# Designs tried in a protein design run: peptides against a protein of PDB entry 3WG5. Part 200

Target 1, 218 residues: chain A of PDB entry 3WG5
Amino acid sequence: LAKNIVYVAQIKGQITSYTYDQFDRYITIAEQDNAEAIIIELDTPGGRADAMMNIVQRIQQSKIPVIIYVYPPGASAASAGTYIALGSHLIAMAPGTSIGACRPILGYSQNGSIIEAPPKITNYFIAYIKSLAQESGRNATIAEEFITKDLSLTPEEALKYGVIEVVARDINELLKKSNGMKTKIPVNGRYVTLNFTNVEVRYLAPSFKDKLISYITD
Target 2, 218 residues: chain A of PDB entry 3WG5 as posed
Amino acid sequence: LAKNIVYVAQIKGQITSYTYDQFDRYITIAEQDNAEAIIIELDTPGGRADAMMNIVQRIQQSKIPVIIYVYPPGASAASAGTYIALGSHLIAMAPGTSIGACRPILGYSQNGSIIEAPPAITNYFIAYIKSLAQESGRNATIAEEFITKDLSLTPEEALKYGVIEVVARDINELLKKSNGMKTKIPVNGRYVTLNFTNVEVRYLAPSFKDKLISYITD

## One batch from the design tools (peptide; made by RFdiffusion4, then SolubleMPNN)

Design b2_p21_7_s2 (from b2_p21_7, 10 letters changed)
Fold by OpenDDE base, seed 3:
Structure b2_p21_7_s2 (fold): chain B 218 residues (1-218), chain C 218 residues (1-218), chain A 21 residues (1-21)
Amino acid sequence: as target 1 above (218 residues)
Amino acid sequence: as target 1 above (218 residues)
Amino acid sequence: RKPAVELDFVGSPKVAEKLAS
C-alpha cells in the first residue's frame, strides 16, 4: 500500500559517479517504503555525461515517480542537470532558478579553454536530449536548442515553452500544484497520477559517505 | 613591466578549501608573470563560508586585477560565488547566467531539510555582503536582498542594478568591453585602469592535484 | 584515457553557505 509519503532529498554540485550513488540510494529508499514520490531538490552546474546517462536510466527504472525540483532560488539544472530533469517524471523549478546550456565538451585544455566536442559527440547528445524530451512529451525543439544555441531558460520561460511542468516557491507549493498531475514518463510501464493529498513529507539526509565525499570533493 | 598578458582560468563547482587553493595558485601564477589581469571563469553553486571568505581575502590581496566572469551561458555565481564576485576587481556575466541567492544555512538536516542559520550568522553575512558591495561601489541594497529575499538576477538585471560591470558573450567581448574600465576595488592600494589593447590571452589548466581532487570530488 | 565527455557545468546552483559547525 502506498504510505502517502513523499521523500525529499537534495542533490547538489557536479554530476559524477558519486551523484549516481546518491540518486540510486535516495530512490531505493523511497521505493522500499512504497512512497508516493521522491522529490530531488537538484542544484547542479552539470558534470560527467556517463554519470548523467546512468542517473537518467536509474530515474527511468524507478518504481516510483521521481520529481526533479530545481531549488532553491538561484539554483540551476544546468547541462547534465537538464538531461536529468528531462529524463524525470516531473520537473519543477523555483523562481530565480535556471535550466539549459547543454552543449557537451571534452573538458578544458591545459590552457583552460573549452575543448569542443567533435560533431559526432554533439550530434549524439542532440539526439539523446531530443529523445528524452519526446519520450516525456516536452519541447524537443527547445531541448535541441539547449545544445545548439547554449540556451538557458527561466522557470517562467521553461514552463511557457513546455520544458517543465511546475513553477513553485517551496515543497508545499510544489505538492499543491503537482497534485493530480500525470507523470510525464511511465512508472513501471504506466503513467501515474500524483496524489499529494494528506502526504507526510520525509526528508533524506546525505549519508556519512555522501558527506565525506562531498567534503573531499568540496 | 606588465607583459600585456591576460590569464584565464576556470573555477567550477562547490566553493571549498580546494577552491581556495585553485584561486591562490591561479592568482599567484598571474602575479608572478606580472599579468595585466586574471579572468576567472566562475561557475559555482556556492559552498563553504570559510573558504569563500578566504577566497575573497586572497582576491583582495592580489597584486593584479582579478576579474570574475560568470561563464559559460547557464553558469552561476550563486551564494558563495556572489560574495566572491562582489569581492573582485570586476564582475562580468555571460548572457543566460545568474547571480545571487546568498542566504547562509548551517547545512541540511538528517531529513534533508535546510537547517536555517541563526539570526546572528545571517546578520553577519548581511553585514559582510553589504561591506563587499560598498567597498566595490556596487549596489549594497541588492547585495543585502541576495540574502534577505533570496534574490537572483539575470546579467541584464545585475548590470542595470549596478551589481556587475560587464555583460559579455565570450573572453574577446569581455576584454573589449572592460578595456579602459577602472577596477572596482584597489590593486595594491590603487584603482587600476584595465588595458586590454594588444593582450596575449593565456589560459591556465587545473593542476594534476586539481584534476585529482575534482575527480575524487566528482 | 579518453577525455571524459563533460557536459558543461553551466549554471552552478546556489550552494547554501555551509558554515562548518
Scores: peptide ipSAE 0.055, ipTM 0.308, DockQ to the pose 0.124; fails the geometry check
Fold by OpenDDE base, seed 2:
Structure b2_p21_7_s2 (fold): chain B 218 residues (1-218), chain C 218 residues (1-218), chain A 21 residues (1-21)
Amino acid sequence: as target 1 above (218 residues)
Amino acid sequence: as target 1 above (218 residues)
Amino acid sequence: RKPAVELDFVGSPKVAEKLAS
């Protein structure tokens, strides 16, 4: 029986292969318990493109809705985080958060300057981010501008422009506002109407491994 | 009113930005006419990853079912073609065709040897191809092996392993066999049951531009 | 010519550098 359970987990820091493992673990737990959804509280400056794409895939393969919640205030879904958000079933942002700044880079020079990605790579990520936006019924023009203009948006702007679905101050407000919304991408081939009436909220703590990795990457 | 029309178009040669333009044009025509589906007769040795991903996106955003038909005998959906097929609403193959060989490469050396993609890229494409397979309810293990083992399959093998949905000798057999099948990915958020009863088949000819590009790329 | 997916994918900085070179 589908439990009226919503999981909440945190993912913070750079997007790496270990971040994929966290997403996979969290979603798997929620899938096994037939949760109504999982909310991932996301705070990331970005990270690796390969890990990001794997995370997007894992989200899109989820048996349950995966909500990306840019939280807490001061957090961002920057760069890779924006792609992850756009690949998810619902995006929420807390006030004082940001989304965007998605220009692909090769890295940083010794002086800290950005090594720009070749046009071919930039164009690839333009296509990719636009795909995520379009597949999720979100603003593909803005998604492109996250790269071409290195655009960053406030929650209010992101909502206004149709990049995200919810602005919420906390989990309770998020559940209230997202109740009755349809997922922006399918869950097992169907757009799901979220039902957060009388849900139990279960927090997933980071594993010891997650904590260790965060400690090493911070 | 949905016309009982099925479009058929050919895409041959390397997957490039121009191939994207062809896909977009063909699908747009079929969308505008509210066709029951479009069948793309595909024969490709592969091509550019960026163009391939854009094509996959365009297919997945289609308002109508896009059927990839590896045709004629001797044709292949090789490399980029396999990704395109896996991203489509239905895959058919003619006898004597092949699918697979999806190992990403950076290119060819001056001596024609393959420049292998770095493991990170290979892993990205493994994740990507598995996503396409999983999202379409196709064999994700085989999809991975298209890369890791550079696996190629016959139509019979591909059908047996759940990579493709139909083996058909021609358009008429394809329509007959696919009639009543559900799309493997959603069309506008819904899995569509194909209805090819009493359909008009309309062939889309290559544009002058398409012919010129094919001439330049061949 | 063997079927190839020509990658212009920068999954990582090192890959992108190799593609840019």
Scores: peptide ipSAE 0.042, ipTM 0.269, DockQ to the pose 0.166; fails the geometry check
Fold by OpenDDE base, seed 4:
Structure b2_p21_7_s2 (fold): chain B 218 residues (1-218), chain C 218 residues (1-218), chain A 21 residues (1-21)
Amino acid sequence: as target 1 above (218 residues)
Amino acid sequence: as target 1 above (218 residues)
Amino acid sequence: RKPAVELDFVGSPKVAEKLAS
């Protein structure tokens, strides 16, 4: 019986236009092979709003389920990472990870102080993050508070409040726990039931370009 | 008689955190050598707001005059580049260059459409660009229109409207025309009269990191 | 770096084309 393929790829660091290219490449490879899903191991402190919005859209346009997995322990789906997660078909977190802190900023001053976003930006992203939560059947109030209170949650809190779907220590536990779950957003207009029975896990490596960008951004 | 040194460095491409590092490195080298000025040959379509604001602040903190030179012909100081120019001690443009188009956006959608900034963002940057113009004794009304009308100007128009100080075909003409001009913003709290009499021009090359980033962003 | 959603200043269509490509 042909094993269903699950792809696993890592995205680490700031969310930029290059991160979009990584998502696009990884998802495209998994789509071409008609994978059961792709799991993106995400560790990000945040990044650019435009890249984030494009990544969310790319995930929503995916022909296969895209699972965001905040991994390994110590990783975060902070800021832009939270939006990406909320835009995905399933969110998983490893123990000792975090999600949230989504207050938009214009950036950091030279002294490291935050340049605050104008209220209209904040309000725009409040509406946006709430829409992502609502569309995915996740907690829109907590999504709002990720901005208004700059809230960060543990995996256990995020699960409890209905922000995420799975807490898992590793890929094997993630596959086991998410097996039989429905995607929180549609794949090709339909909610898909994940089938991780008798799957082969394939790891996607960063391209040379991906490695170079990561090296430069670190 | 010891020749005063004028440094020339090129910054090309999108304004990012790496562009800040380039500005910081170039200005620091010129500061260390007590240069009469540094000329930054700028060609940018725009970039990140935070990087732009940090670059403006870095220029304002410079111990030497920083001249933004929109060069060569065909180059632009578009969007973020206009803010950087307006934050500088002197703006020069080569014939066939442009400045303006400063409407802030959240980014581009996957289809290439502009994601419009909320009105409060637009208003924030209107206030910011007007402040840069006012502080430098440049045309604040045109600075506002760079946003509200997404206006772009030729060098001749920008000079005519009091947005820039010099139109020059090359470094030699720039040095000649700007000799004896006062900086439009203070250097160490004082408006400096530029002295380009009997100067040595030194070109700063991009670092390997700068070249790599440029190669990846192109 | 603190977690942040960072905004861009893009006034040129050329940047749009590069982000869309």
Scores: peptide ipSAE 0.036, ipTM 0.524, DockQ to the pose 0.562; fails the geometry check
Fold by OpenDDE base, seed 5:
Structure b2_p21_7_s2 (fold): chain B 218 residues (1-218), chain C 218 residues (1-218), chain A 21 residues (1-21)
Amino acid sequence: as target 1 above (218 residues)
Amino acid sequence: as target 1 above (218 residues)
Amino acid sequence: RKPAVELDFVGSPKVAEKLAS
C-alpha cells in the first residue's frame, strides 16, 4: 500500500521575505507530491510583519496540512512565529521551547531599545492575532495577551490553555500524538483528519540560497 | 591647509536591519574622521519600516551632515528611501531618478498583490512623513501625497515642490551646488553651512557582509 | 534580535517583482 508521505523541513531565524520563499518552496514540494502533511520545524525570534502575514496566507492556501513544530528544545515561536503557528493546521511544541511575546514594535533604536508601535498598530495586530486564534479554534484571549502582556508560554501551558495541540519530544512522538487529529483550519475548505499510521518521513533540506540567507541573518 | 574630507558610500537594495548596519558603519567612519559630510548614494525600492525609522534616527543623531543622493540615473528613493531622504541633512537627486511612492503596505500577497495597511497604520505614517518634512523645512503636503496618492516625482518636480535641495549629475556637481547650503536639519543642535571649497572625496566600500547581503536581497 | 513583529514599507511594485523573482 502506498505510504503516506510526511515532509519535514526546518525554518530557523528571523521571519523575512526569504522565510516566505522557504515556506512557499517547502509547501509547494509537499503539495506536488500529494503529501499527507508537511511539518515545519520552526525556531524564530520573530521578524517582519509582512513576511509573517504572507506566510500565514501561504499556509492557509496550502493544499495539504501544514504542521508548525516548535523544535528543537531551546527553540521558540516568538512574535511572528506565534502568528504563523496560530495560522497553521496544527501546532506542536517540543519540551523546553516557548511561544508568545507577540507585541508589535516599530523596531529597535540605536541603543537597542524597542521602538514601541503606536496604539493603532498594536490594536491592528491584536485584532489580527485574535482572528487567527478564532479561525483555528484556539484561545483568542491568550492570543491577545501575547501582545497586551507580551506573554510567553511553555509547551505545557500552551497546551493547557488551548493555544497548541501537541507536546512532542521528536517527530516520531509528534506523528503518533497527532495521528487522527483534525486540522484546526480547513484544507481546501475541509477539515482533514491526519493519517500517520503508515507514513514515510522525507526531510527537505534548505537550498543554498536558504543557507546563505540564514548565515547572514544570524 | 587640511582638506575637508567628504565621504561617499553606496546603499543599494531593500531597506533592512542590514541597511541600518551599513548606515551606522558609514556614518561612524565619517564621524570618527571629522568629515565635512558624508554622501550616501541611495538606490532603494523600499523595505522595512523599523529599519527605516532606525536609519532616520541614526542620521538625525549624526555628528556630521548626511547627504542622501539618489544615484545613479535609474535609481530611486522609493518608499522607505523617501522617508530616509526626508530625515537627512540634504537631499540630492541625479537626473533620471525618482522619489516617492511611500504608501505603507503590510506586504505582498502570494499572487504579488499588495496587502493594504489598515487605515490606522497608514495614518501613522502620514503623520510621521509629514513630521520629517516639517522638521527639515520640506514640503509636508507633498510628503503626505507620497502616501495618499502614492505619488512619485522626478528630480525636477521634487526640487520645484521643495522636497529636495539639489539636482546633480554626479558627485562633483553635487559638491559644487551644495557648497554653502545650510543643512535642512541640525547637526548637534546647529544648522551647518556645508563647506566644499577644498574637499577630498573618500569612497567607502561595502564590507564583505554588506556585499553578501546585497547579493542575497537582489 | 529581540522577539518582534516588524512592520514593512513596500512602496514600489518593482519590489514585488523582485520578491516574486
Scores: peptide ipSAE 0.034, ipTM 0.550, DockQ to the pose 0.564; fails the geometry check

Design b2_p21_7_s3 (from b2_p21_7, 12 letters changed)
Fold by OpenDDE base, seed 4:
Structure b2_p21_7_s3 (fold): chain B 218 residues (1-218), chain C 218 residues (1-218), chain A 21 residues (1-21)
Amino acid sequence: as target 1 above (218 residues)
Amino acid sequence: as target 1 above (218 residues)
Amino acid sequence: RKPAVELELEGSPLVHKRLAA
C-alpha cells in the first residue's frame, strides 16, 4: 500500500512576511506530493497582523490539511500564532506550551511601552478571531477573551475549553491521537478525516532564504 | 463565442495584510471564472515588506494573468507597490503616475524621521527586487536603483527603461495595447499570450471587510 | 509628491504577546 505522506515543518520566531513565505513553501511542497497532511511545528511570540492574516488565508486555501502543532515544550502560539492556529484544520499543543495573548497593538514606543491600537482595530480583530473560531467550530468566547483579556491558556485549558483538538508530547502521539479526526475547517470544500495509519513522516528543512530571513528577523 | 472575461479591481492605500486579502480574494474570483486576466488598479505609497512579499507570491501562484495597472493619474506604485508590480504578469501605468522609491526602512521614529534598515536587510531587498526583475525580463539595474538611489520613474521612463510594458490612459487603452502581449512571468508554468479580443470587463467591488480594512489603514 | 511610504519592515498592527514587564 502506498504510504500516506505526512510532512512536518518548523516555523519559529516572529510572524512576518517571511513566515508567510515559509508557510506557503511548506504547504506547497506537501500539496504537490498529495500529502495526507502537513504538520507545522509552531513556536511564535507573535508578530505582524498582516502576515498573520495572509498565513491564515494560505492555510484556508490549502489543498491538504494543515495541522498547527505548538511545539516543542516551552513554545507558544502567542498572539498572531493563535490566529494562525484558529485558522488551521487542526490545532495540537505539546505539554508546557501556551496559546493566546491576541490583543492587537500598533507597536512599541521608544521606551518599550505598548502603543495601544484604537478601538476600531481592536474590534476588527475581535470580529476576525471570533469568525476563525466559529468557522472552525472552536470556542469563540475564549477567542474573544484572547483579545479582551489578553488571555493565555495551557494546552489542557485550551483543550478543555474547545480551542484546540489535541494535546500531544511528540509527532508520533499527535499522529496517533489525530488519526480519524475530521478537520475543523474544510479542505477543498470538504471536511477531511485524517488517516495517519501507515504514514511516512517527511521533515522539511528551511530553505537558504528561510534561514536568511530568520537571521534578519531574529 | 463565449466572451473572455477580464476582471478589474482596485487596490488603494498602504500595503498591509489586508491588501493581501484583497489581492487574494480578487484573484481567486477571477481564477474561479477562468478569466482571461485580472487587472489590479494599484495606487499605493508603499507599506509593509511582509505583505508585499506575500502579494508577490500570490500573484506568482495565480492561475490567470495578473496585470498591475498604476491608476488613476496621480497614483503610484511606490515602494512595496513597485515590488508587487515587478512580481506581476504585466505592468501598466497611466500618465501622471509613478513607480519606484523602494528603499526598505525599519519604520519612522517619533519625530517622523526614517529609521534606516541595516545593510543586511537593504541587501536582501536589493537581491529580491533584482530577482523579480530578472524573472520577469525587466530592467534589474533600474530595479536595484529603486533601492540604492530611491529612484522614482514616470510611466514613460519606466517603459523606456524596460521596467513596465504598457502606458495606458484607461482600461480600454490598456486592453488594446496589451492584447497579444505575452505575460512577463509564467501562468501555471507557461507564458500566456493575452487575448483581449471580444472581452467583457467585470469590475470587482471591495467587500465589507475590504472597506473596513481600508478605513482602518487610512 | 507625497513621500513614498518606504517599505516598512515594522509598524503595522502587531498581534504580539504582551511581554510581561
Scores: peptide ipSAE 0.036, ipTM 0.295, DockQ to the pose 0.127; fails the geometry check
Fold by OpenDDE base, seed 3:
Structure b2_p21_7_s3 (fold): chain B 218 residues (1-218), chain C 218 residues (1-218), chain A 21 residues (1-21)
Amino acid sequence: as target 1 above (218 residues)
Amino acid sequence: as target 1 above (218 residues)
Amino acid sequence: RKPAVELELEGSPLVHKRLAA
């Protein structure tokens, strides 16, 4: 019996057009191999709104379930990372991670101060983040508060409030806890029940380009 | 008599946080050497709003005149590049270059379609680009039209409409034509008359980091 | 760097050609 494959890939750092290319590459590989799911180990402080929206759309167009896993301990799905997570088929967090702080900004001034987004932009992203939460059956009130209160949550709080689906220490615990869960959004127009029974875990390595870009952006 | 130094540096590609670091490095070198001015040969299709605003602020804080030169022929100061130019002490363009197309966007969708900025963001950047034009004594009506009409201008049109100060084929023609011009914004609180009499031109090379990032983003 | 959702300004069509290579 061909074992069901679950892919695991790491995405770390700022959300950029390059991060979109990573998501697209990883999901495409997993789609081509008819994987049961792909788990993206996400650690991001945030990034570009455009890249974030593209990544959300790429996840929503996936032929397979995309699980966002805020990992390792000490990682965050901050700002853009929260939107990506809320746009995904399932959210997991490791203990000691965080999610939230979703306030849009125009950027950072030379002195490192935040250039505040006008209320008009903030309201756009409030509507957007609420839509992601509503479509995924997640807490839209807390999703709004990620912006309006600049709220950050622990995994336990995020689970309690219905923002995320799983708290897991590692990939094995994640697979065990998410087995039999329905995706929070459709896959090809249907909600999928995850089947992690007797799966093979395959890690996708960063491409040479991925490693080189990571080395230069570090 | 110590010859007055004019620095020339190239900035090419998308406007990012890395582009800010390039501007900061180049201007800092020229400030330390008490250069008469720095000329930035700019070729950009646009980029990030945050990085753009930081670059504008860095130019405005410069201890020396910063000349934006849209160069070589075929180059553009598109989108973010136009804002940077309008925030500078003097704008020059080579024949066959362009300036404008300043409409803010949220990004590009997966299908390559533009994700339109809400009118609220557009209005913010209209106010911002008009302020840059007004502060520099440039055509604020055309600056607005760079957004509202997605207008792009030739060097000859931009000069005619009072958007830019110089059309020049090369650095020597630029120095000749801009000699005796006043900066369009203050340097350390004073409008400076450019003195390009008997100047030494020094080219700033990209750092190793600059070359490496350019190679990877290419 | 603080968490942020950053905006972009429209780039000329030339930007899209380099990412596909």
Scores: peptide ipSAE 0.029, ipTM 0.500, DockQ to the pose 0.492; fails the geometry check
Fold by OpenDDE base, seed 1:
Structure b2_p21_7_s3 (fold): chain B 218 residues (1-218), chain C 218 residues (1-218), chain A 21 residues (1-21)
Amino acid sequence: as target 1 above (218 residues)
Amino acid sequence: as target 1 above (218 residues)
Amino acid sequence: RKPAVELELEGSPLVHKRLAA
């Protein structure tokens, strides 16, 4: 019986235009192989809003389910990472990870203090994050509070509040728990039921370029 | 039976003089073919006020219905994009999109801070956006609040408040839902009933010039 | 440094209506 392929790739560090290239590359490989899904192991403190929005679009345009897995323990889907997760087909978190803290800022001053975003920008991202939550059938009130209260959640809290779908310690537990789940958003216009029976897990390594840019941006 | 043609074109990025050229080109092609409508898949953070006003005029002068579709998920009709949408014959939004945040600014300072528009300019655009809403039979109070409160809405909120006409996941759902709707503004002095029965969807690709300028302005 | 937990909008996608005449 031909095994269904599940790809697993890692994306770590700041969300940049290069992070978009990583997402695009990984998803494209998995699409070409008609994979059952791709799991993106995400660990990010946040990053650029433009890059984040492009990544969300790339995920939503995927021909296969994209599962965001906040992994390993100690990782976060902070700021831009939360938006990316909320835009995905399924969110999982490992124990000891975090999600949230989504308040937009204009950047940092020379002294490292936050430059506050004007209300226009903040309200835009409130609407945006609420829309991602609503579309995915996730908790839009908490999604708003990720901005308005700079809220951060544990995986247990995020699951309890209906922000995420799975808490899993590793890829095997993730596959086991998410097997038979429907995607929270459509894949090619249809909600897909994940079939992780008799799967081959295939790890995508970062390209040499991926490693180099991660080293420069960290 | 000769199929009615519906054109679909994408406009993404900042609203500039070049974005006007894209709108003009796309609408002109669809006018020449006597298309039933053109759907513009819009994703914009905003842009220049002059270009926006010219685009609104070009839409209002169209010989065929111009449907603004905020698409794909994660897209926005922010700032100038909201004015363009409010000036169109029908607004649709995909789930996961946003509309609003219309406060005019003079620009950004060297430190990235917003330079506020003087009251005279703000009041001009309040009157302008209210006029677009009133003419199209859309919520003029919310249109004003897009400026005065920098309000942004989800597609569900925008539909509920009577800012937009359709929430649709894709072009097929948009065509299905908007079939039999009247345009919110006249086409050549008459409100047109959209007929999306037995249509051919024809995609307009961006020109090479369109691709080049998008790459430079992003 | 506290992780920049906040969404950096350096290139604010909300290109506001430049009324630069």
Scores: peptide ipSAE 0.036, ipTM 0.265, DockQ to the pose 0.116; fails the geometry check
Fold by OpenDDE base, seed 2:
Structure b2_p21_7_s3 (fold): chain B 218 residues (1-218), chain C 218 residues (1-218), chain A 21 residues (1-21)
Amino acid sequence: as target 1 above (218 residues)
Amino acid sequence: as target 1 above (218 residues)
Amino acid sequence: RKPAVELELEGSPLVHKRLAA
């Protein structure tokens, strides 16, 4: 019996156009191999809104389930990472990770001050994050508060409030707990029931370009 | 019987040299009036390490107890704010706030990437944050993990782990719960027992300069 | 100028929408 393949890849650091290329590459590999799913171990402080929106779109267009796993302990799906997670087929978090803090800003001033986004932009991202939550059957009120209150949640809180689906310490526990779960968004127009019985786990390494960019962006 | 005066002031936004001037001004006013304490309602994403260290020193030199209160709900004592809190006579947090995430960075690249601090700087701040925790009788292991794991904690977790002393919804609950507590660091070489019986609460407004700077830095 | 070690939260939710000016 052909083992169901699950890909695992890491995406770390700032969300940029290069991060989009990583997501696209990883998902494309897993699509080509007809994987049961891809797990993206995400650790991000946030990043660019344009790149984030493109990543969300790429996840939504995926031919396979894309599981965002906030990992390792100490990692975050912060800011843009929260949007990406909310746009994914399943969110998992490791203990000691966080999700939230989504207030859009224009950037930093020369003195390091946050340049606040004008109300029009803030309201746009409120609508956008709420749409991601609603489309995925996740807590849209909390999604709004990720912006309006800059709310950050623990895995336990995020699970309790229906922001995420799984708390797991490692890939094995994630596979075990997510086995039989339905994707929170459709894959090719259908909600998929995850089958992680007798799976082969395949790790995707970062490309040389991914390593170079992480080295420049870290 | 002269009412014990407690000052309350707000410090919001990036930690800069202007934030130092705010701390200095507020503490000086409360010192001049022989206040029982000053409560600083802190909401900060972080900021400059030089300003942070100066603020910590100013708190340590205070003639009165300086209570850092992470407030309102949605606020954070993030990065530099955590160091400031750990350098204070008492830490309180409102429900729905956070503390931690203390990894030092050199700044942001032109692409918005974090420029990582060299190991020498990171190790310096590990030693520094651990010293603040140790001097205040707070959890030095967690203080280190605020850097090494970029750990962020809820008020409940921070209280549980011995990072903070009080969880309070408002000033009245803070005064009630902190009444009879000893300061975690000395005031003029002595640990002070807080007396919040029959206190007069005095709110300090931001100066015109503070408002202008917050307007430019927000 | 001593490099201002900015103690910034990595986790600061900077959804940087660079408005292309």
Scores: peptide ipSAE 0.028, ipTM 0.254, DockQ to the pose 0.099; fails the geometry check

